# Peptides against a protein of PDB entry 3NZW: the designs that were tried, part 68

Target 1, 212 residues: chain A of PDB entry 3NZW
Amino acid sequence: TTTLAFRFQGGIIVAVDSRATAGNWVASQTVKKVIEINPFLLGTMAGGAADCQFWETWLGSQCRLHELREKERISVAAASKILSNLVYQYKGAGLSMGTMICGYTRKEGPTIYYVDSDGTRLKGDIFCVGSGQTFAYGVLDSNYKWDLSVEDALYLGKRSILAAAHRDAYSGGSVNLYHVTEDGWIYHGNHDVGELFWKVKEEEGSFNNVIG
Target 2, 222 residues: chain B of PDB entry 3NZW
Amino acid sequence: QFNPYGDNGGTILGIAGEDFAVLAGDTRNITDYSINSRYEPKVFDCGDNIVMSANGFAADGDALVKRFKNSVKWYHFDHNDKKLSINSAARNIQHLLYGKRFFPYYVHTIIAGLDEDGKGAVYSFDPVGSYEREQCRAGGAAASLIMPFLDNQVNFKNQYEPGTNGKVKKPLKYLSVEEVIKLVRDSFTSATERHIQVGDGLEILIVTKDGVRKEFYELKRD

## One batch from the design tools (peptide; aimed at target 1 T21 G47 G48)

Design b2_p24_5_s2 (made by RFdiffusion4, then SolubleMPNN; from b2_p24_5, 11 letters changed)
Fold by OpenDDE base, seed 2:
Structure b2_p24_5_s2 (fold): chain B 212 residues (1-212), chain C 222 residues (1-222), chain A 24 residues (1-24)
Amino acid sequence: as target 1 above (212 residues)
Amino acid sequence: as target 2 above (222 residues)
Amino acid sequence: MREAYEAFEAASVPSLRRWELGLP
């Protein structure tokens, strides 16, 4: 798995692969590792598929309850705290979760929190999470700047996941790409790694470790 | 060492068509290297045009299916006989599975039916309740043999249009019920040849808007 | 419970393993 999110002048880019594994078995190439909690809030998934899917869905319910009770959308800080508090209650039980809660509220602006099953909760501008995270960081850190255009930022997110998919055996399938703005998240499609790889290789002259 | 789980073998397979879905399973039940039964159905009509199979440890599978059937019953009681949608069924099953997160049902669960638009739907679950809607899924002993085949024949993976030098993928299209049945039969006949835990009989449940139909085919018994 | 889960995790059949979204 490789998931990433980063803040830039145009909001937040979220990009994830879609592979799930069971040991050496590729269980799926089409897993949705982004949960759309609400139109302004996303959660990413790494770790146990069931743990992430179950509790992030639960989180969505809690966020909706907040909105109903408080007549206001939940903050990214509060949403991430709910999840953090939950997993902390299960500390030692064996949950496996590496998540990013990404969203945009008027109060906070574009915001990213990292939450894992160890109880760690971190606010930050750039996170890569998963077995392929170091590969993604390699590309992302090398090209990141705050002033990226939306187009360049989207490409960078996609390209970083592609790099990870290329090097990490546990990442692959496709890239799901999101752009989060003040108006909410925008889905920027599913990009099959097989097709994307060759396209990028040709256009960039990159991935020269592979002969076409 | 303590092991509460058994493995009763077998294989199951779901394929979604345009306006139908199929869930198939062999009828062999084994323990270790001994055949317990040559005809023990493991694919069930659960009502509301939902078919279900939980393959692996049969005791756990049966328990899960019974719980789900009961859930369907109570859903009707609580919601004025409203039909349970396939997506809601999937969510319900997730909760059943995850409720035993720390002592999981030792099963791979697949359900099939029609979504609210009348399109074929197949949902697959891991033992602890993660789930995904897919066009096809194999589960059980021979899943590793069948799933790649389904990738190729249902989703047309690694197939390209002739004369395009591999530049144009074969377009996705829905398969007819007849085509799907052929694929299912070929899958199980092939699996039976290569896996000792698969064989004896093949039961196929076909879900359409008109209800659930069952078909049965003999498999090798060796 | 812990022992049961350990047995579950020790399973080698891919179809009966939990799906993982790999972490480091």
Scores: peptide ipSAE 0.544, ipTM 0.884, DockQ to the pose 0.739
OpenDDE base, seeds 1, 3, 4, 5: peptide ipSAE 0.519, 0.531, 0.525, 0.523; ipTM 0.872, 0.881, 0.872, 0.873

Design b2_p24_5_s3 (made by RFdiffusion4, then SolubleMPNN; from b2_p24_5, 12 letters changed)
Fold by OpenDDE base, seed 3:
Structure b2_p24_5_s3 (fold): chain B 212 residues (1-212), chain C 222 residues (1-222), chain A 24 residues (1-24)
Amino acid sequence: as target 1 above (212 residues)
Amino acid sequence: as target 2 above (222 residues)
Amino acid sequence: FREAYEAFEAESPPSLRRWELGLP
């Protein structure tokens, strides 16, 4: 798995692969590793598929309850804290989760929190999470600037996941790409890694370790 | 070492068509190298046009199916006999599975039916309740033999248009019920040849808007 | 029970293993 999120002048880019594994078995190439909690809030998934899917869906319910009770959208800080508090209660039980809660509120603006099953909760501008995270960081950190255009930022997110998919055996399938703004998240499609790889290789003249 | 689980073998397969879905399973039940039964159905009509199979440890599978059937019953009681949708069924099954997260049902679960638009739907679950809607899924002992075949024959993976030098992929299209049944039969006959835990009989449940139809075919009995 | 499951899962067919979204 490789998931990433980063803040820039145009909001937040979220990009994830779609491979699930069971040991050496590729269980799926089409897993949705982003949960759309509400029109302004996303969660990413890494770790146990069931743990992430179940508890992030649960988180969505808690966020909706907050909206109903308080007549206001939940903050990214509060949403991430709910999840963090939950996993902390299960500490030692064997949950496996590496998540990013990404969203926009009027109070906070574009915001990213990292939350994992160890109880870590971090606010930041750039996170890569998963077995392929170091490969993604290699590309992302080398090209990241706050002043990226939306187009360049989207490409950078996609390109970073592609790099990880290329090097990490546990990452692959496709790239799901999101752009989060003050108007909410926008889905920017599913990009098959097989097709994307050859396109990028041709256009950039990159990936020269592969002869094609 | 203490082991509360067993493996009763068998294989299951789901394929979604345009306006139908198929869930198939062999009827062999084994323990270790012994055949317990040559006809033990493992694919069930659960009502509301939903078919279900939980393959792996049969005791857990049966328990899960019974719980789900009971869930359907209570859903009707609580919601004025409203039909349970396939997506809601999937969510319910997730909760059943994840409710035992720390002592899981040792099963690979597949359900099939029609979505709210009348399109074929197949959902697969891991033992602890992660689930995904897919066009096809193989589960059980011979899943590793069948799944790559389904990738090729249902989703046309690694297939290209002739004469394009591999530059144009074969376009995706829905398969007819006849084509799907042929694929299912070929899958199970092939799996039976190469896996000792698969064989005896093949039961196919076909879900359409008109209900659930069953077909049965003999498999090798070795 | 967890230990028993994990031990059994480790040697089980891929179809009967939990799906993982790989972490480091």
Scores: peptide ipSAE 0.524, ipTM 0.865, DockQ to the pose 0.880
OpenDDE base, seeds 1, 2, 4, 5: peptide ipSAE 0.521, 0.510, 0.515, 0.511; ipTM 0.868, 0.850, 0.850, 0.845

Design b2_p24_5_s4 (made by RFdiffusion4, then SolubleMPNN; from b2_p24_5, 13 letters changed)
Fold by OpenDDE base, seed 3:
Structure b2_p24_5_s4 (fold): chain B 212 residues (1-212), chain C 222 residues (1-222), chain A 24 residues (1-24)
Amino acid sequence: as target 1 above (212 residues)
Amino acid sequence: as target 2 above (222 residues)
Amino acid sequence: FEQAYREFEARSPPSLRRWELGLP
C-alpha cells in the first residue's frame, strides 16, 4: 500500500494505490483505500483492510451524528481525535491502521491528520503512509512546493504513487486521486498503473530501468 | 495446542452479469485427506434474492450463514417486510464478521444478487469483514487456480485486439448467463483435476429478477 | 485466539487470509 496526502496553495491532494495482498497473493487490484466520510472529509486506509474499512466507516457515522447533534460539520481535528481515541482504547488488541484524515472546514482550512493504531495523532502538511511510503516520499519531497498549481500537484500525487507502485511489490493496481478544496473533495479518477506507467515513461523519458 | 479451527476444503465462485449473478460451489466436504461428504451444499438462498456462501471451516460457515438468515428475518420484522438490498446485506455481513474480529470466522464469504438497479452484484469478504463489490471472485481451496482464469475470461486481462500490436485492449463486455455457466463449469472441472479438496458435484445458483434458479453438475469423484 | 487464527492462516489458501494494505 501507498497512500499520500499533502497541503499546497490549492488545498489538499490525496492519492492512493488500490492493491490488497494476502501474503504473496494479490487479493485485489481494485480496493478503495479512500473513505469519503462527507463532502469535505476523506479518510485513507493502510494496514488491515477490515480494521480500516470498519472503523473509518464507523468514524463516518460518528461524524454524521456530530453534524446532526451540533448542526455543524465536524472539524478535521475532532474527527481525527475520535478515531485516535477509539484506536487508543484498543491499544494492544492487535488493530492495524495507518490512516490520514483529510478535510476542509472554515475554521481550520485545509487540514491533514495522521492517525495510527499505536495511538499516534499528528497534524502536518505532508504524509506518505504504507509499505511504499519511502518510495513516494522520494518523488514527493523532491518536487514538492507550496506554490504548485493544481494541475502540477495532482500530477505529483499521481506520479509519487506510481513510483511506489513500481518499486513496492505490495502497491499497485491503480491510482485513485482526490483534490480537496474549500468547496469539498473532487475525485480525479482511477488511473490504471499498467497504462499510466507507459504513458509517464514516454512523456517524461523516465523509468529507464525498464525497456519497452 | 489450542486449534479451534478446521479446513473443510471446497471452492466457491461468483460472477456478476448484466442482469443476473451466479454463485457456484462444489459439494465436497473434507477433513485433511478424508472426504466427509460428496454432497454437502455450501451455497444457500438466503431470501430477498440473495445467495451466500462462506467457504473454509464449515462450522464457521454454517454459523455465519445462519446468523445472516436470521438477520434477514429480523430486518423484515423491523422494517415492515422491506426487501434487504444486496449492499445492505454486505454491510450487515461485515458487522457479523468483524463482531468476531478477535476470534474470526475462518471463512471466505461471497454473496451474489442484484443491486437496486437490477444489475448483477458479487460481494467478497475476508475473514474479518473487509468487503468489495467485484465482477467476479473465486474463494476457497482452488481460488488461486481459478481467479487468474477469471481475470482473463471475465475481465479480459492480458487480452488485446488482433492486429494492434498489443496496443488495444479487448473491450469489456458483459457475459451471457450461458457463457458464465460455461466458465463456471470449466473452472470447476479444471480445479477438480488439480486440487484434491475440490470435486464430486457442482451446484450453481443463478439470481435473476425472477428469483433464484439452481443447476447441478457432476464432477469427478476421485 | 489470534495466535490460533494466525497459525491456520499461515497454512491456509490465500482466500482464507486477511486482506492487508501493507504497512512498513
Scores: peptide ipSAE 0.507, ipTM 0.848, DockQ to the pose 0.902
OpenDDE base, seeds 1, 2, 4, 5: peptide ipSAE 0.274, 0.505, 0.505, 0.506; ipTM 0.783, 0.853, 0.845, 0.843; seeds 4, 5 fail the geometry check

Design b2_p24_6 (made by RFdiffusion4)
Pose (drawn by RFdiffusion4):
Structure b2_p24_6 (pose): chain A 212 residues (1-212), chain B 222 residues (1-222), chain P 24 residues (1-24)
Amino acid sequence: as target 1 above (212 residues)
Amino acid sequence: as target 2 above (222 residues)
Amino acid sequence: SAIEEYVEEVLEEAAWSFTYTPLP
C-alpha cells in the first residue's frame, strides 16, 4: 500500500494505490483505498483492509451525525479526532491502520491530518503512508513546490504512487487521484499501472533501468 | 493446548455474467489427510436471490451462513418484507464478520446474485469483513491455482490483439452462462488434478432474474 | 493466551492487508 496527500497553492492532492495483499499473495488489484466521507472530506487507507474499511465507513456515519446535530459541516480537525480517539480506545488490541483525513472548510482551509492505530494524530502539509511510503517520499519530496499548478501537482502525486508501485512489492494495481478545493473533492480517475508505467516511461524518459 | 480452528479444505468459485452469476464449490470436506465426506454442500441459497459460501473452517462457515440466513429473515420482519439487495447483504456480512474481529470466523466468504439493475454481481470477503465487488473470485484451498486462470480467461489479462504489437488489449466482451460453466468446470478439474483437498464433486448455483438453479458434476475421487 | 496466539496466527495468514509501515 502507498498513499499520499499534500497541500499546495491549489489545495490538496490525494493519491493511493489499489493493491491488497495476504502476505506475498496479491489478493486484489482493484481495491478502493480512498473513502469519500462527504463532498469535502476524504479518508485514505493503509494497514489492515478490514480495520480501515470498517472504521472509516463508521467515521463517515459519525461525521453525518455531527451535521444533523450541529446543522454544520464537521471540521477536518474534529473528524480526524473522532477516528483518532476511537482508535486510541482500542490501543493494544491489535488494530492496524495508517490513515489520512483530508478536507476543506472555510474555517480551516485545506487541511490534512495523519492518524494511525498507535493513536498518533498529526496535522501536516505532506504525508506518505504505507509499505511504499518511502518510495513515494523519494519522488514527491524532490519535486514538490508550494507553487505547483493543479495540473503539475496532480501529476506529481500520480507519479509518486507510480514510483512506489514499481519498487514496493506490496504496492501496485492502479492509481486513484483526487483534488480538493473549497468546492469539495474532484475525482481525477483510476490509472492502471499496467499502462501508466509504459506511457510515463516513454513520455518522461525515466525508469531508465527497466528494458522496454 | 486447544486450538479453536481447523481446516476443512474445499474450494469455491464465483463468476458474474451480464444478467446472471454463479457460485461453485467442490463437495469434498477434509481434515488433515482424511476425507470426512465426498458430498457436503458448501454453497447455499439464502433467499432473496443470494447465494453464499464461507470457506475455511467449516464450523465457522456454517455459523456465518446460518447467521446471515437468519438476518435476511429478520430483514423482512423489520422492513415490511423488503427484498435484501446484494449490496445490502454485502454490508451486512461485513458487520457480521467484523463483529468477531477479535475471535474471527476463519472463512473466506463469497456471495453472488444480481444488483438492483439486474446485472450479475459477485462479492468476496476477508475473514474480518474486508469486502469488494468483483467480476470473479476463487476462494479456498485452490484459490492460488485458480485466481490466475480467472484473471486470464474472465478478465482477459495479459492478452492482446494479435498483430497490434501488444498495443491493443483484448476487448472485454462478456461471457455467456454457457461459457462461464465451461470455465468453472475446467477450473475444478484442474484444481482436482493439482490440489489434494479438491475433488469428489462440483456443485454450481446459477442465479438469474428467475431465481436459483443447481447443476452437479462428478470430480476425481483420489 | 494460547487462544490469542492462534487468533493472531490465523489473521496473519488469512487477513487481507493494505500493508502499513509506521512513520519513524

Design b2_p24_6_s1 (made by RFdiffusion4, then SolubleMPNN; from b2_p24_6, 8 letters changed)
Fold by OpenDDE base, seed 2:
Parts: sequence; structure tokens; C-alpha cells
Structure b2_p24_6_s1 (fold): chain B 212 residues (1-212), chain C 222 residues (1-222), chain A 24 residues (1-24)
Amino acid sequence: as target 1 above (212 residues)
Amino acid sequence: as target 2 above (222 residues)
Amino acid sequence: SAIEEAIEEMKARHAWSFGYTPLP
């Protein structure tokens, strides 16, 4: 798995692969590793599929309850704290979760929190999470700038996941791409890694370790 | 060394069509290398046009199916006999599975039915409770043999239009019920030849807007 | 325990995973 999120002048880019594995078996190439909690809030998934899916869905319910009770959308800080508190209660029980809570509120602006099952909660501008995270960082860090255009930022997110999919056996399938703005998240499609790879290779002259 | 999990073998397969879905399973039940039964159904009509199978450790599978059936009854009770949707059923099953997060059911669960738009739906679950809606899924002993075949024949993976030098993919299209049944039969026939835990009989449940139909086919018995 | 080991082995083989490495 490779998930990433980063803040830039145009908001937040979120990009994830779609592979799930069971041992050496590729269980799926089409898994949705982004949960759309609400129109302004996303969660990403790495680790145990069931742990992530179950608790992030639960988180969604908690966020909705907050909205109903408080008559306002939950903050990204609060949402991430709810999840962090939950996993902390299970510390040592064997949960496996590496998550990013990404969203936009009027109070906070574009915000990213990293939350993992070890109890770590971090606010930041750039995170890559998963077995392929180092591969993604290699591309992302090399090309990241705050002043990226939306188009360039989207491409960078997509390209970083592609790099990880190329090198990490546990990443692949497709890239799901999101742009989070003040008006909410926008889904920017599902990009098959196979098709994307050849396209990028041709256009960039990259991935020269593979003969086309 | 003590192992709390048994393995009763078998294989299951779900395929979603345009306005139908199928869930199939062999009827062989084994322990180790001994055949316990040549006809032990493992695909069940759970009501509300939902069919379910939980393949792996049969005791766990049976328990899960029973719990789900009970859940359906309770749903009707609580919601004035409202039909349980397939997506709600999937969520319910997730909770049943994840409720045993620290001692999971050793099963691969697949359900099939129609979504709220009348389209075929197949949901697959891991033992812990993650799930995904897919067009097709194989589970159990011969899943590794069948799933690549389904990728090729249902999702047309690695198929290209003739004369395009591999540049134009074969377009996706829905398969007819007859085509799906043929694929299921071919899958299980092939699996039976290569896997000792698959054989004896094939039971196919077909879900349409008109209800659940069952078909049975003989498989090799050796 | 033997049970815990069996559970972990089962999960390793059959539970779906989104490969994850914790942050240092």
C-alpha cells in the first residue's frame, strides 16, 4: 500500500493505490483506500484492511453525530483526535492502522493529520503512509513545492504513487486521486497503473529499467 | 501443536451480472485428506434475495450464516418487514465478523444479490471483516486457480481487440446468465481436476428480481 | 500462546492487508 497527502497553495492532494494482499496473494487490485467521511473530510487506509475500514467507518458515524449535535461540521483536529483516542484504547491489542485524516474547515483551512495504531497523531503538510511510502517520498520530496499549480500537484500525487507501485510489491492496481479545496473534495478519477506506467514512461522517458 | 482452526476445504465463487448475480460452491467437505461428505451445501438463501456462503472452517461458516439469518429476522422485526438491502447486509456481516476481531472466524465470506437499482452485486469479506463489492470473486481452496480465470473471462483482463497490436483493450460488457453459468461450471470443473479439496457436486444459486433459483451439477468424485 | 500464534498465522495468510510500515 501507498497513500499520500500533501498541502499546497491550492489545498490538499490525496493519492492512494488500490492493492490489497493476503500474504503473497494479491487479494484485490480495486480496493478503495479512501473513505469519504463527508464532503469536506477524507480518511486514508494503510495496515489491516478490516481495522482501517471498520474504524474509519465508525469515525464517519462519530463525525455525523458531532454534526447533528453541534450543528456544525467537525474539525479535522477533532475527527483525528477521536480516532487517535480510539486506537489508543486498543494499544497493545494488535490493531494495525496507518491513517491520514484530510479535510477542510473554515476554521482550520486545509488540514492533514496522521494517525496510527501506535497512538501517534501528527499534524503536517506532507505524509506518505504504507509499505511503499519511501518510494513515494522519493518522488514527492524531489518535486514538491508549495506553489505548485493544481494540475502539477495532481500529477505529482499520481506520479508518486506510480513510483511506489513500480517498486513496492504490495502497491499497485490503480491510483485514486483527490483534490481537497474549500468547497470540499473533488475526485479526480481512477488511474490504472498499467496504463499510467506506459504513458508516463513514454512522455517522461522515465522508468528506463523497463524496456518498452 | 494445537490449532483452533480446522479447514474443511471447498471453493466458492460469486459473479455479478447486469440484473442478476450468482453464488456457487462445491459440496465437498473434508478434514485433512478425508472426505467427510460429498454433499454438504455451503451456499444459502438467507432471505430478502440475498445468498451467502462462508467458506473455510465449516463450524465457523455455519455459525456466521446462522447469525446473519438471525440478523435478517431482527431487521424485519425492527423495520416493519422492510427488505434488507445488499449493502446493509454487507455492513451487518462486517460487524458480525469484526465482533470476533481477536479470534476471527476462519472463513472467506461472499454474498450475492441485487443492489437497490436492480443491478447484480457481489460482496467479499476477509476473515476479520473487511469487504469490497466486486463483479466477481472466488474463495476457498481453489481460489488461486479460479480468480485469475475470472479476471480474464469476466473482467477481460489481458484481452485485446484483434489487429490492434495489443493497444486496444477488449471492452467491458455484462455477461448473460447462461454465459456466467458456463464460466462457473468451467471454473469448478477445472478446479476439481487440480485440487483435492474441490469436487463431488456444484450448487449454483442465481438471484434475479424474481427470486433465487438453484441449480445442481455433478463434479468429479475422485 | 498456541492459540494466539495460530490466530496470527491465519491473519497473516488470509486477512487482507494494506501494507503498512509505522513511522519511525
Scores: peptide ipSAE 0.591, ipTM 0.922, DockQ to the pose 0.875
OpenDDE base, seeds 1, 3, 4, 5: peptide ipSAE 0.580, 0.580, 0.572, 0.567; ipTM 0.918, 0.914, 0.912, 0.905

Design b2_p24_6_s2 (made by RFdiffusion4, then SolubleMPNN; from b2_p24_6, 8 letters changed)
Fold by OpenDDE base, seed 2:
Formats: C-alpha cells, structure tokens, sequence
Structure b2_p24_6_s2 (fold): chain B 212 residues (1-212), chain C 222 residues (1-222), chain A 24 residues (1-24)
C-alpha cells in the first residue's frame, strides 16, 4: 500500500493505490483506500483492511453525530482526535492502522493529520503512509513545492504513487486521486497503473529499468 | 496444543451479471484428508434476495450464516418488513465478523444479490470483516486457481483485440446468465481436477429480480 | 499463547492487508 497527502497553495492532494494483499496473495487490485467521510473530509487507509474500514466508517458516524449535535461540521483536528483516542484505547490489542485524515474547514483551512494505531497523531503538510511510502517520498520530496499548480500537484501525487507501485510489491492496481479545496473534495479519477506506467515512461523517458 | 479451528475445505465463487448474480459452492466437506460428506450445501438463501456463503471452518460458517439470517429477521421487525438492501447486508456482516476481531471466524464470506438499481452485486469479506464489492470473487481452497481464470474470463484481463498487436484491450461487457453458469461449471470442474478439497457436487444459486433459483451439477467424486 | 499464535498466523495469511510501515 502507498497513500500520500500533501498541502500546497491550491489545497490538498490525496493519492492512494488500490492493492490489497493476503500474505503473498494479491487479494484485490481495486480496493478503495479513501473513505469519503463527508464532502469536506477524507480518510486514507493503510494497515489492516478491516481495522481501517471498520473504524474509519465508525469515525464517519461520529463525525455525522457531531454535525447533528453541534450544528457545525466537525473540525479535522477533532475528527482525527476522535480516531486517535479510539485507537489509543486499543493500544496493545493488535490493531494495525496508518491513516490520514484530510479535510477543509473554514476555521482550519486545508488540514492533514496522520493517525496510527501506535497512538501517534501528527499534523503536517506532507505524509506518505504504507509499505511503499519511501518510494513515494523519493518522488514527492524531489518535486514538491508549495507553489505547485493544481495540475502539477495532481500529477505529482499520481506520479509518486506510480513510483511506489513500480517498486513496492504490495502496491499497485490503480491510483485514486483527490483534490481537496474550500468547496470540498474533488475526485480526479481512477488511473490504472499499467496504462499509466507506459504513458509516463513514454512521455518522461523514465522507468528505464523496464524495456518497452 | 489445542486449536479451536478446523478446515473443511471447499470452494465458493460469486459472479455478478448485469441484472443477476450467482453464488456457487461445491458440496464436499472434508477434514484433513477424510471426506465427511459429499453433499453438504454451503450456499444459502438468506431472504430478501440475498444469498450467502462462508467457506472455511464449517462450524464458524454455519454460525455466521445463522447470525446473519437472524439479523435479517430483526431488520424486518425494526423496519416494518422493509427489504434489506445488499449494501446494508454487507455492512451488517462486517459488524458480525469484526465483532470477533480477536477470535475471528475462520471463513471467507461471499454474498450475492441485486443492488438497489437492480444490478448484480457480489461482496467478499475477509475473516475479520473487510469487504469489497466486485464483479467476481472466488474463495476457499481453490480460490488461487479460479480467481486468475475469472480475471481473464469475466473482466477480460490480458485479452486484446485481434490484430492490434496488444494495443487495444478487449472491451468490458456483461455476460449472460448462461455464460456465467458455464464459467462457474468450468471453474469448478477444473478445480476438482487439481484440488482434493473440491468435488462431489456443485450448487449454484442464481439471484434475479424474480427471486432465487438453484441449480445442481455433479462433480468428480474421486 | 498457542491459540493467539495460531490466530496471528491465520490472519497473516487470510486477512486483507494494506501494507503498512509505521512512522519512526
């Protein structure tokens, strides 16, 4: 798995692969590793699929309850704290979760929190999470700047996941791409890694370790 | 040391069509290398046009199916006999599975039915409740043999238009019920030849807007 | 315990995983 999120002048880019594994078995190439909690809030998934799906869905319910009770959308900080508190209660029980809570509120602006099952909660501008995270960082860090255009930022997110999919056996399938703005998240499609790979290789002259 | 889990073998397979879905399973039940039964159905009509199978440790599978059936009853009770949607059923099953996160059901669960738009739907679950809607899924002993075949024949992976030098992929299209049944039969026939835990009989439950029908085919018995 | 180890082994083989490496 490779998930990433980063803040830039145009908001937040979120990009994830879609491979799930069970041991050495590729269980699926089409898994959705982004949960759309509300129109302004996303959660990403790495670790145990069930742990992530169950608790991030639960988180969604908690966020909705907050909205109903407080008559205001929950903050990204509060949403991430709810999840962090939950996993902390299960510390040592064996949950496996590496999540990013990404969203936009008027109060906070575009915001990213990393939350994992070890109890770590971090606010930041750039995170790559998963077995392929180092590969993604390699591309992302090399090309990141705050002033990226939306188009360039989207491409960078997509390209970083592609790099990880190429090198990490546990990443692949497709890239799901999101752009989070003041108006909410925008889904920017599902990009098959195979098709994307050859396209990028041809256009960039990259991935020369593979003969086309 | 004591192991509370067993493995009763078998294989299950779900395929979603355009306006139908199928869930199939062999009828062999085995422990170690001994056949317990040559006809032990493992695919069930759970009501509301939902069929379900939980393959692996049969005791766990049966327990899970019973719990789900009870959930269906309770849903009707609480919601004025409203039909349980397939997506809601999937969520319910997730909760059943994850409720035992630290002492899991040793099963691979698949359900099939129609979504709210009348389209075929197949949901697959891991032992602790992660799930995904897919066009097809194989589970159980011969899943590793069958799933690549389904990728090729249902999703047309690695198939290209003739004369295009591999540049044009075969377009996706829905299969007819007859085509799906044939694929299921071929899959299980092949699996039976290569895996000792698969065989004897094949039950296929077909879900359409008109309800659930069952078909039975004999498999190799050796 | 032996049971816990068995469960762990089973889940490693059969539970779906989104490969994960914790942050340092």
Amino acid sequence: as target 1 above (212 residues)
Amino acid sequence: as target 2 above (222 residues)
Amino acid sequence: SAIEEAIKAYLEKHAWSFGYTPLP
Scores: peptide ipSAE 0.585, ipTM 0.921, DockQ to the pose 0.882
OpenDDE base, seeds 1, 3, 4, 5: peptide ipSAE 0.583, 0.573, 0.574, 0.570; ipTM 0.917, 0.907, 0.915, 0.902

Design b2_p24_6_s3 (made by RFdiffusion4, then SolubleMPNN; from b2_p24_6, 11 letters changed)
Fold by OpenDDE base, seed 2:
Structure b2_p24_6_s3 (fold): chain B 212 residues (1-212), chain C 222 residues (1-222), chain A 24 residues (1-24)
Amino acid sequence: as target 1 above (212 residues)
Amino acid sequence: as target 2 above (222 residues)
Amino acid sequence: SAIDEAIQAYLDRHAWSFGYVPLP
């Protein structure tokens, strides 16, 4: 798995692969590793599929309850804290979660929190999470700047996941791409890794370790 | 070392069509290398046009199916006999599975039915409750043999239009019920030849807007 | 425990995973 999120002048880019594995078996190439909690809030999934799906869905319910009770959308900070507190209660029990809670509120602006099953909660501008994270960082860090255009930022997110999918056996399938703005998240499609790979190779002259 | 779980073998397969879905399973039940039964159904009509199978350790599978059936009853009770949707059923099953996160059901669960738009739906679950809606899924002993075949024949992976030098992929299209049944039969026939835990009989439950029908086919018995 | 090890072994083979999750 490779998930990433980064802040830039145009908001937040979120990009994830879609492969799930069970041991050495590729269980699926089409898994949705982004949960759309509300129109302004996303959660990403790495680690145990069930742990992530179950608790991030639960988180969604908690966020909705907050909205109903407080008559205001939950903050990204609060949402991430709810999840962090929950997983901390299970510390040592064996949960496996590496999540990013990404969203936009008027109070916070575009915000990313990393939350894992060890109880770590971090606010930051750039995170790559999963077995392919180092590969994604290699591309992302090399090309990241705050002043990226939306188009360039989207491409960078997509391209970083592609790099990880190429090198990490546990990443692949497709890239799901999101742009989070003040008006909410925008889904920017599902990009098959196979098709994307050949396109990028041709256009960039990259991936020369593979003969086309 | 002590293992609280058994493995009763078998294989299950779900395929979603345009306006139908199928869930199939062999009827062999085995422990180690001994056949316990040549006809032990493992695909069940759970009501509300939902069919379910939980393949692996049969005791766990049966328990899970019973719990889900009870959940359906409770849903009707609480919601004035409203039909349980397939997506809600999937969520319910997730909770059943994840409720035993630290002592899991040793099963691969698949359900099939129609979504709220009348389209075929197949949901697959891991032992602890992660799930995904897919067009097809194989589970159980011969899943590794069948799933690549389904990728090729249902999703047309690695198929290209003739004369295009591999540049144009075969377009996706829905299969007819007859085509799906044929694929299921071929899958299980092939699996039976290569896996000792698959055989004897094949039950196929077909879900349409008109309800659930069952078909039975004999498989190799050796 | 032996039971826990058996369960973990099963999950390692059959539970869906979204890869290893190290600290960022």
Scores: peptide ipSAE 0.576, ipTM 0.917, DockQ to the pose 0.821
OpenDDE base, seeds 1, 3, 4, 5: peptide ipSAE 0.572, 0.561, 0.562, 0.568; ipTM 0.912, 0.900, 0.905, 0.897

Design b2_p24_6_s4 (made by RFdiffusion4, then SolubleMPNN; from b2_p24_6, 8 letters changed)
Fold by OpenDDE base, seed 2:
Structure b2_p24_6_s4 (fold): chain B 212 residues (1-212), chain C 222 residues (1-222), chain A 24 residues (1-24)
Amino acid sequence: as target 1 above (212 residues)
Amino acid sequence: as target 2 above (222 residues)
Amino acid sequence: SAIEEAIKEMLEKHAWSFGYKPLP
């Protein structure tokens, strides 16, 4: 798995692969590793599929309850704290979760929190999470700047996941791409890794370790 | 060393069509290379046009199916006999499975039915309740043999239009019920030849807007 | 315990995973 999120002048880019594994078995190439909690809030998934799906879905319910009670959207900080508090209660029980809570509120602006099953909660501008995270960082860090255009930022997110999919056996399938703005998240499609790979290789002259 | 989990073998397969869905399973039940039964159905009509199978440790599978059936009943009681949707059923099953997160059911669960738009739907679950809606899924002993075949025949992976030098993929299209049944039969026939835990009989449940239909085919017994 | 080990092995083999490494 490779998930990433980063802030830039145009908001937040979120990009994830879609492979799930069970041991050495590729269980699926089409898993959705982004949960759309609300129109302004996303959660990403790495670790145990069930742990992530179950608790991030639960988180969605908690966020909705907050909105109903408080008559306002939950903050990214609060949403991430709810999840962090929950997983902390299970510390030592064996949950496996590496998540990013990404969203936009008027109060916070574009915001990213990292939350994992060890109880770590971090606010930041750039995170890559998963077995392929180092590969993604390699591309992302090398090309990141705050002033990226939306187009360039989207491409960078997609390209970083592609790099990870190429090198990490546990990443692949497709890239799901999101752009989060003050108006909410925008889904920018599902990009098959195979098709994307050859396209990028041809256009960039990259991935020269593979003969076309 | 003590292992709380048994393995009763078998294989299950779900395929979603345009306006139908199929869930199939062999009827062999085995323990430690001994055939317990040559006809032990493992695919069940759970009501509300939902069919379910939980393949792996049969005791766990049976328990899970029973719990789900009970959940269906309770849903009707609580919601004035409203039909349980397939997506809601999937969520319910997730909760059943994840409720045992720290002592999981040793099963691969697949359900099939129609979504609220009348389209075929197949949901697959891991032992602890992660799930995904897919066009097809094989589970159990021969899943590793069947899934690549399904990828090729249902999703047309690695198929290209003739004369395009592999540049144009074969377009996706829905299969007819007859085509799906044939595919299922071929899958299980092939699996039976290569895996000792698959065989004896094949039961196929077909879900349409008109209800659940059952078909049975014999498989190799050796 | 033996049971815990069995559960661990079962999950490693059969539970779906989104490969994960925690942040340093």
Scores: peptide ipSAE 0.578, ipTM 0.917, DockQ to the pose 0.884
OpenDDE base, seeds 1, 3, 4, 5: peptide ipSAE 0.570, 0.573, 0.572, 0.572; ipTM 0.911, 0.903, 0.911, 0.903

